# Peptides against a protein of PDB entry 6RGO, part 1

Scores and structures below are computed, not measured.

Target 1, 392 residues: chain A of PDB entry 6RGO
Amino acid sequence: MALKLLGFNQDATCFSVISSNKGVTIYNCDPFGKCFELEKSTSNDEELDFLVEMLFSTSLIAVVDKTIGASKRKKLKIVNTKRKATICELTFPHEIMDVIMNRKIICVVLKSDQIFVYDISCMKLLRTIDVRGEKLKSTSKFRNSEAVGDIGVRVSLSTDNNSILCYSSYSKSDKENAPLNDIVVFDALKCIQINVLPAVHQSNIVCIACSPDGMLMATASEKGTIIRVFKTIDTENDEPILVNEFRRGSRPSRISEMKFNHDNTLLACVGESDTIHIFALPVTTTEADANEDDTLQQSSHSLSSSINGLQYISKGLANRFGKIIVSKIPTQSQQRHVAYIKIPENAKYRIGFPKDTTNTIHICGEDGNYLVYSIPRNEVGPCTLVKSNTFD
Unless a header shows other numbers, all headers, positions and changes below count from the first letter of the chain.
Peptide ipSAE is a variant of ipSAE made for these designs: the mean of its two directions, with the distance scale d0 fixed at 1.0 Angstrom where the peptide's residues are scored. Compare it only between designs on the same protein; published cut-offs may not carry over.
A fold fails the geometry check if it doesn't show the stated peptide or something in it is severely misdrawn.

## One batch from the design tools (peptide; made by RFdiffusion4, then SolubleMPNN)

Design b1_p8_1_s2
Fold by OpenDDE base, seed 1:
Structure b1_p8_1_s2 (fold): chain B 392 residues (1-392), chain A 8 residues (1-8)
Amino acid sequence: as target 1 above (392 residues)
Amino acid sequence: IDEIRSLL
């Protein structure tokens, strides 16, 4: 049977799949088993396409049927899985491309590059963000690039109640085809822009992950060779704070998903490559107030180790073409993965980090495998398979 | 709508 993965919920307690014969199925991870099924509305052998976003382990799901006709692709259903009933339906002016939620907010991304932000508790519209309208010259040419169906606004939302929304925006370049290489950080509750990270990659951003607490954001471009991690809110001298640069690989490969673990110590990425990569983040040790233990004065020895600060002379070749703001991101030493998982070639996988086990990762494949891996702590190497289940 | 609040 053809399976299509929708992904894990926010805490990796459940994952959603489309089965060609059954429609949408939601699986519980532990104990492993089916917890919800949404029957196929059509008897036809049409390829099923759905968006399903689940709110943690709750009975609340958002569903978009993308299988048939332009009308259904514009409808968001909020469903109670226990009651198997639609609670409410919203209709949008354009096709829904993505839906993300937490306990406070639903964000709906449209093919028009609009983001609709709702208060989940009452389904009240809080904000419409027009990512194209912020581009000075609305060249009203819809990208009738039938072929570039894959480049659109990307979003990620913090899983906490602070509801930090990160989204890709168009650079202010005078080029008609400005890339989606800016990031906007938005407080979805207050409906205010917090930060703008200009030109975080040279090409379009295709993947964004917000940390659970909303303090960090990871980005990847269509090249998928470098992942950058930034602070979302904090700035240094009005410039973005780059926390890490990770090298996934030397060869271009699309990253489809990235996730932080619950304590922001790990970042995982998956995509078109045969490898899930896991990167370690620096633990910000909050300086615990070291109590004033009074231990004595001993002596002064002056080891003046002359660390020769290599002054990188920025050769200011001010060529007249618009300042590629990419040159302002401090180039950090590119780190490699600390752990990896090998996956079957051409199998699409999704990733999730469980809340209670910071060194465990859940993965599921379109091959019908649900796998739990342990992440090594003390060595760079493969993850260890702990549990496996199959689904159909 | 009140049903949504009961599921949050």
Scores: peptide ipSAE 0.475, ipTM 0.956, DockQ to the pose 0.885
Fold by OpenDDE base, seed 3:
Structure b1_p8_1_s2 (fold): chain B 392 residues (1-392), chain A 8 residues (1-8)
Amino acid sequence: as target 1 above (392 residues)
Amino acid sequence: IDEIRSLL
């Protein structure tokens, strides 16, 4: 049967798939097994297309049936999986492109480049974000409908209660075809814009990941060769907002998903390539609770690799052109992966990090494989397969 | 709506 992967939930305890004959199926990771099924609404041999977002291991899912007709593509159903019943239905003015949630917030992304932010507890609309902003008053030219399919607003939401929303936005360029290469950081609970990261890539951003705590964000462009990691909040200490730049590869390849682990020590990416890449993040030791005692003279050979090359472009011109956040990081400072997983060519995979095991990654494929890998800690190399299961 | 709150 043809399988289509929808992905893991926030804590990687479950994953969702579309089966051509059954409709939507949700699997538990441990113990491995089918926990929910939503039957297809149609008897036709039409290609099934759904959005399904699950709220952790709860009985709450958001479902969009994209299979048939422009009307269904505008409807969000909130479903109780335990009761197999729709709790509520919302209808939007445009097609739903994405749905993301945590315990506080649901964000609904529309084909109109609008983000609808809801309080999940009452389904009250908190904010409508128009990503195109007021600039659309002049150029009502909808990009020709055919070329619009792959380039839209991307979003990621922190899995914690802080509910930090990161989304791609159009650059302030006066060009009719401004790229989606800015990032906005938004407090979804307070409905306040925290930060704007201008021109984080040269081309449209196609993948965003927020850390579980919302303190970090990863971005990839259409090229998928470089992944950038940013702080979401400006720190008082004049610390660079760009904390890491990773090189996935030299060849262009689309990144479909990125995820941080639960302690912000690892970033994984998957896409059209035969390789899942895992990158190590520097642990920001908040020096806060270094109480007094143990004088252990570990001779930390400070490899003060003299990063001398940050030419301070003088403070004076920075005031008119928004902070150039992406200084040309020398290509030599681009870190490689610390670990990898080989996957079948042309198989779409999804990734998840379990909460309880920071060095474990869950993956699932449209080939019907659910795989658990151990990530090496002290060496650069392949991940070790720990568990495998199959699904249909 | 009260059902959503019971699932959170």
Scores: peptide ipSAE 0.478, ipTM 0.956, DockQ to the pose 0.884
Fold by OpenDDE base, seed 2:
Structure b1_p8_1_s2 (fold): chain B 392 residues (1-392), chain A 8 residues (1-8)
Amino acid sequence: as target 1 above (392 residues)
Amino acid sequence: IDEIRSLL
């Protein structure tokens, strides 16, 4: 059967898949098994396409039937999985491209580069963000920019209640083909723009991950060779703070998904490559008050030595070309992965971090494998397979 | 709507 992965929920307790024969199936990770099934609405041999976003381990899902020929591509259904009932349906002017949620907010991304922000508790529209209209206020020409294939607004939402929304925006460059290489950080609850990170890549941003707490954001471009991690809210001298720059590889390869773990110590990425990469983030040791007792000194020393290379070169080379605020971290200071997982070639995988085990990663493949890996703490190397299950 | 609140 052809499987299509929809992904993990926010805490990696469940994942969703499309089966060409069954429709949408949601699996529980532990104990492993089917927890919900949504039957096909059509008997047609059309390739099933769905968006399914699950709210943690709750019975709340958002569903979009994206199957070709269906007028349903513009319809968001909120479904109670326990009742198998639609609670409400929203219809949009354009095709739904993405849906993200937390306990407070639903964001709906349209093919028109609009983001509709809803209060989940009442399905009240809080804001319509017109990412294209912000560009058009600067550029008078209604170009029907044919959305060149897969390039569109990307979004990520914090899983916490602060509801920090990060989205890709068009650069203010007077060029008709301005890339989606700016990031806007938005308080989705207050409907306030918090920050703007201009030109974080040279090409369109194709993947964004917000940390669970909304304090960090990872970005990748179409090249997928470099991942950048920024602070979302904090700025230094009104300039964005680049925390990390990771090298995934030297060869271009699209990144389809990135995720932080729940304590912001790890960033994982997956995509078209045969490798899931896991990067270590510097633990900002809050200087906890130095007063409490001596005893557990020994084991932490060894990993500290490699992190010292982040010299903040704040050197203000105000060169006249439009401020690519990406301080070129010297290629030598680009951190590599600390861990990796090899996956089958051409298999699409999705990733999730469980809340309770910061050094564990869940992955699932269109090959029908659900795999749990342990991430090494003190060594650079492969992850260890801890559990495997199959699904159909 | 009240049903959504009961699921949150």
Scores: peptide ipSAE 0.464, ipTM 0.954, DockQ to the pose 0.886
Fold by OpenDDE base, seed 5:
Structure b1_p8_1_s2 (fold): chain B 392 residues (1-392), chain A 8 residues (1-8)
Amino acid sequence: as target 1 above (392 residues)
Amino acid sequence: IDEIRSLL
């Protein structure tokens, strides 16, 4: 049977899949089992395609039927899984490319490079963001959508109530073929642009992850060799703060998903490679005032790996075209993974971090495996398999 | 709409 992975929910308590025979299935992670099934409406042997966005462990889901030939690719359904009933249906002018939500906001990304921002509590439209802007409205040459691969506006939303929305935007170059290599940081509740990070990669951004609190953002380009982590809100001398630059690999490989853990100490990435990479983020030790007293000489050999202070080389090289390009961290200071998981070649996997166990990662594969791994804390190495389940 | 609010 062909499985297609949709992903984990915000806290990795559930994941969703498309089964060719059953339609959309949602699994609970603990206890492991089916919690919802949406039957296929068509008897045709058409390849099923869906968007399903979950709201944590709640009975609320957003569903888009993207099946080829289905006149439903412009319709968002809000479904109560407990009642198996559609609560609300919205129709958009263009095909829905992505849907993301938290407890406050639903964002709907269209093929027109528009983002519709809704208050979930009343389904009121708060903002329509036009990522192309007014200048490009005249050149309504829809990129012939067949030949332009999976290059569109990418979005990520904080899972908290602050509802920080990060999205890819076109660079301000008057060139018809401007790359989607800028990031906009947007307060989705107030409908205010907070920050703009120009030219964070040389090519189009294909993956974005916002931290749960919205304070950090990870980005990857079409090359998928380098991952950059930025502060979302804070700036240094009106320039973007690059927190870290990670090297996934030397070979180009698409990154399909990235996730922060719930305490912003780890970043995981997955894609077309045989390896899930897990990176350690710099812990801002708030110097808690060490009050003097308790001399307990536990000689914990702090392996003070001298994290040589990443000199913030914020000096954007103005390239020959007057564009601020985020300075590349020298290749010698590019950090590697601290942990990894080997996955089958060509198997699509999704990743999620559970809330209560910051050193645990959930993964699921189109091979029908749901796996729980422990992440090593004190050593660089493979993750340890803790739990395995199968699904169909 | 009231049903959405009951699920949040």
Scores: peptide ipSAE 0.468, ipTM 0.955, DockQ to the pose 0.895

Design b1_p8_1_s3
Fold by OpenDDE base, seed 5:
Structure b1_p8_1_s3 (fold): chain B 392 residues (1-392), chain A 8 residues (1-8)
Amino acid sequence: as target 1 above (392 residues)
Amino acid sequence: IEEIKSLL
């Protein structure tokens, strides 16, 4: 059977899949089992495609039928899974490309490079963000609909109530073919732009992850060789704060998903490669002045590898075109993974971090495997398989 | 809408 993975929910308590025979299925992670099924509406042998965004473990989901030939690709359905009923339907002027939500906000990304921001509690439109808005004044050339490859606006939303929205934007160059290599940070509740990170990569951004608290963001370009982590809100001398630069690999490979764990200590990435990479973020030890003098001499040589958090001030290099480009951290200072998971080379996987176990990662594959791994704390190495289940 | 609020 062909499975298509839709992903985990915000806290990795559930994941969703498309089964060619059944339609959309939602699985609970613990206890493992089916918790919802949406039957296919068509008897046709058409390849089923859906967007499904879950709201944690609640009975609220957002669904878009993306199936080719279906006149439904512009319709967002809010569904109560417990009632198996559509409770709200919204129609958009263009095809829906992505849907992301938390307990406060739904963001709907359109093929027109528009982001519609809604208050979930009343389904009121708060803002329409036009990511092309500055560019449309000069070039009315819609990218021909056929050449809309995987290069569109990418979004990520904090899972908390602060509702920090990060999205990719076009760089201000007068060039018709400006890349989607800027990031805008947006307060989705107040509807205010709070930061702009210019030229965070040389090519289009294809993956963004926001931390659960919205304080960090990770970005990857089409090359997928380097992952950059930035502060979302804070700036140094009006420049973006680059916290980390991670090297996934030397060979180009698409990154499909990145996620932070719930305490911002780990960043995982997955994509077209045979390896899930897990990176450690620098723990800002707030030196709590624990002045307690207790002299217990236990000589545990904790190899405190002083991860000197080299505050690389990202000196913006003006390129030959006067554009500020985030300086690359020297290749010697690019951190590697601290942990990894080997996956089948041709299997698409999705990742999730559970809330209660910061050193555990959930993964699921289009091969029908749901796997729970323990992440090593004190050594660089493979993750240990803790639990496995199969689904169809 | 009231149903959405009851699911949040």
Scores: peptide ipSAE 0.445, ipTM 0.954, DockQ to the pose 0.855
Fold by OpenDDE base, seed 3:
Structure b1_p8_1_s3 (fold): chain B 392 residues (1-392), chain A 8 residues (1-8)
Amino acid sequence: as target 1 above (392 residues)
Amino acid sequence: IEEIKSLL
């Protein structure tokens, strides 16, 4: 059967798939098995297309049927999986491109480059963010509808209650074809813009990940060769907003998904390549616990010396052009993966990090494989397969 | 709506 992966929930306890014959199926990871099925609304041999976002291990899902007709693509259904019933339905002016949620909010991304932010508890609209509206003061030219296919607003949301929303925005450059290469950091509960990261890549941002706590974000462009990690909030201590730059590879390859683990120590990425890459993040030791164990200090010093090369951008020019956040980091400071998983070529995979095991990663493929890997701690190498299951 | 609150 043709499977299409929808992805893991926020804690990697479940994953969602589209089965051509059945419609949407949700699997539980442990114990492994089907926990929900949503039948297809049509008897036709049409290619099924859905968005499904599950709220953790709860019985709440958001569903968009994209299979048939422009009207269905504009409808968001909130479904109770235990009752197999629609609780409410929202209709949007444009096609829904993405839906993300946590315990506080739902964000709905439209093909119009609008983000609708809702309070999940009451489905009240908190904010409409118009990502084009900040640009429309200069250029009324709608991108011709044909070129709009793969380049849209990307979003990521913190899984915590702080509800930090990161989204791609258009550069303020007067160029007719300004790329989606800015990042906005937004408090989705307070409806306040926290930060703007201008020109974080040279091309459009195609993948964003927010850390579970909303303190970090990762970005990848259409090239998918470099991943950048940023602090979401400016720290008082003049610390660089750009905390890491990782090299996935030398060849261009699209990154489809990135995720942080629950303690912000690992960043995984997956996409069109035969390899899932896992990167180690430096543990930001908050100074508070620095009192006791002297011994581990030696390894941290070698990494800090490579970052010091960023300080020499002369203070003088930075005042007039807003914070150039992305200086050309020397190619020498680009870290490689610490771990990897080989996956079949042409199989789409999705990734998830479980809460209870920071060194474990869950993956699932359109090949019908659900796999659990252990991530090596002390060595650079392949992940070890711990568990495997198949699904149809 | 009250049903959503019961699922959160």
Scores: peptide ipSAE 0.455, ipTM 0.955, DockQ to the pose 0.886
Fold by OpenDDE base, seed 1:
Structure b1_p8_1_s3 (fold): chain B 392 residues (1-392), chain A 8 residues (1-8)
Amino acid sequence: as target 1 above (392 residues)
Amino acid sequence: IEEIKSLL
């Protein structure tokens, strides 16, 4: 049977899949087993496509039937899984591309590059963000994106109550085909833009992850060779703070998903490659208040080692093309993964970090495997398989 | 809507 992975919930306690014969199934991770099934409403041999976003381990899910011909691609259903009942339905002007949520907010991404932000508690619309409308009214014909089903607005939401929304936006470049390579950081509760990170990649952003606390974000472009981690809110001299630059690989490969662990010490990525990569983030030691006491005066001498900083005079070829302030993202030393998992070639996998075990990762595959791995702490190497289950 | 609040 063909399985299609939808993904893990925010705390990796559950994951959702589409089975061609059964419809949507949600599995509990521990104890492993089916916790919800949504039956196929149509007897047609059409390939099933759904969006399912689950609110943690609660009985609340958001569901979109994206099946071709179903005419439901514009409808968001909020479902109580315990009652097997639709609580409410919202209809949008365009096809729903993505749905993300936390305990406060639902964000709905449309094919029109609009983001609808709702208060989950009352389903009140707080904001409509028009990612295209910030571009001048150039009559950019609807990209006849028949072939480019892959390029659209990407979003990530903090899992905490602060509800920091990160989304990809179009650069202000005078080019008719400006890339989706800017990031906007948005307070989804206050409906305020907090920050804008211009030109974080040279090509379209295809993957974004926000940290659980909303303080960090990771980005990857269509090339998927470099992952950049930024601070979301903090700036230095009105410039974006690049925290890390990770090298996934030398060969282009699409990244489909990235996630931070719950303490922001690890970033995992998965995609079209045979390898899940796990990167270590620097622990920001909050300078604990070192108490006043020990006045020990030891006068040890100032060895002024004059390390001559080589000023690389970049020859400014002043070519007359307009000052596109390509904010020079500070080039940090590219780091490699600290851990990895090998996965079957051509199998799509999803990743999740459990809350209680910051050095554990959950993965599930379209091959019907649910796997739990332990992440090594003291060495660079493979993760260790701890638990395995199968689903159909 | 009241049902959503009971699930949060």
Scores: peptide ipSAE 0.448, ipTM 0.954, DockQ to the pose 0.886
Fold by OpenDDE base, seed 2:
Structure b1_p8_1_s3 (fold): chain B 392 residues (1-392), chain A 8 residues (1-8)
Amino acid sequence: as target 1 above (392 residues)
Amino acid sequence: IEEIKSLL
């Protein structure tokens, strides 16, 4: 059967799949098994396409039937999985491209490059963000930019209650084909723009991940060779703070998903490559007062890999070319993965980090494998397979 | 709506 992966929930306790014959199935990770099934609503031999966003381990899901011909591509259903009933349905002016949520907010991304922000508790519209309209106020031409293919607004939402929304926006360049290479950081609860990160890549941003706490964000372009990690809220001299620059590879390859672990110590990425990459983030040791004397000589050989390379060369040559955040990070200081997982070629995988085990990653494949890996702490190498399950 | 609040 053809499986299509929908992904993990926010805490990687469940994952969702589309089966061509069954419709949508949600699996629980531990104990492994089916927890919900949504039957195929159409008898047609049409390729099933759905969006399913689950709210953690709750019985709340958002569902969009994106199946061709179904006329449901503009409809968001909020479903109680325990009751197997639709609680409410929203209809949008355009096709729904993505749905993300936390305990406070639902964001609905449309093909029109609009983001609808809702208070989940009452399904009240808080804001409509028009990513194109912000561009069109600068450029009067309604080009039907047929966004050729998969290029559209990307979003990520913090899993916490702060509800930090990161989204890709069009650069203010007077060029008719301005790339989606800006990031806006938005407080989804207050409906306030917090920050703007201009030109974080040279090409369109195709993947964004927000940290669980909303303090960090990772970005990847269509090239997928470099991943950049920024602070979301904090700025230095009104400029964005680049925390990390990771090299996934030398060859272009699309990144489909990135995730932070729950303590912001790891960033994983997956995509069209045969490899899931896991990168280490510098632990911001809060200088907690070093005053407590407790002599536990645990010889943590701190792999003080000399992160000598972040010389903030703040030299202010403001030349008039649009300030691409050119990471002045020398190509030599680009951090590589600390761990990896090899996956089958041509199998799409999704990733999730469980909350309770910061050094564990959950992955699932369109090959019907659900796999749990342990991430090495003190060495660069392959992850160790801990559990394996199959699904259909 | 009341049902959504009970699931949060």
Scores: peptide ipSAE 0.440, ipTM 0.953, DockQ to the pose 0.848

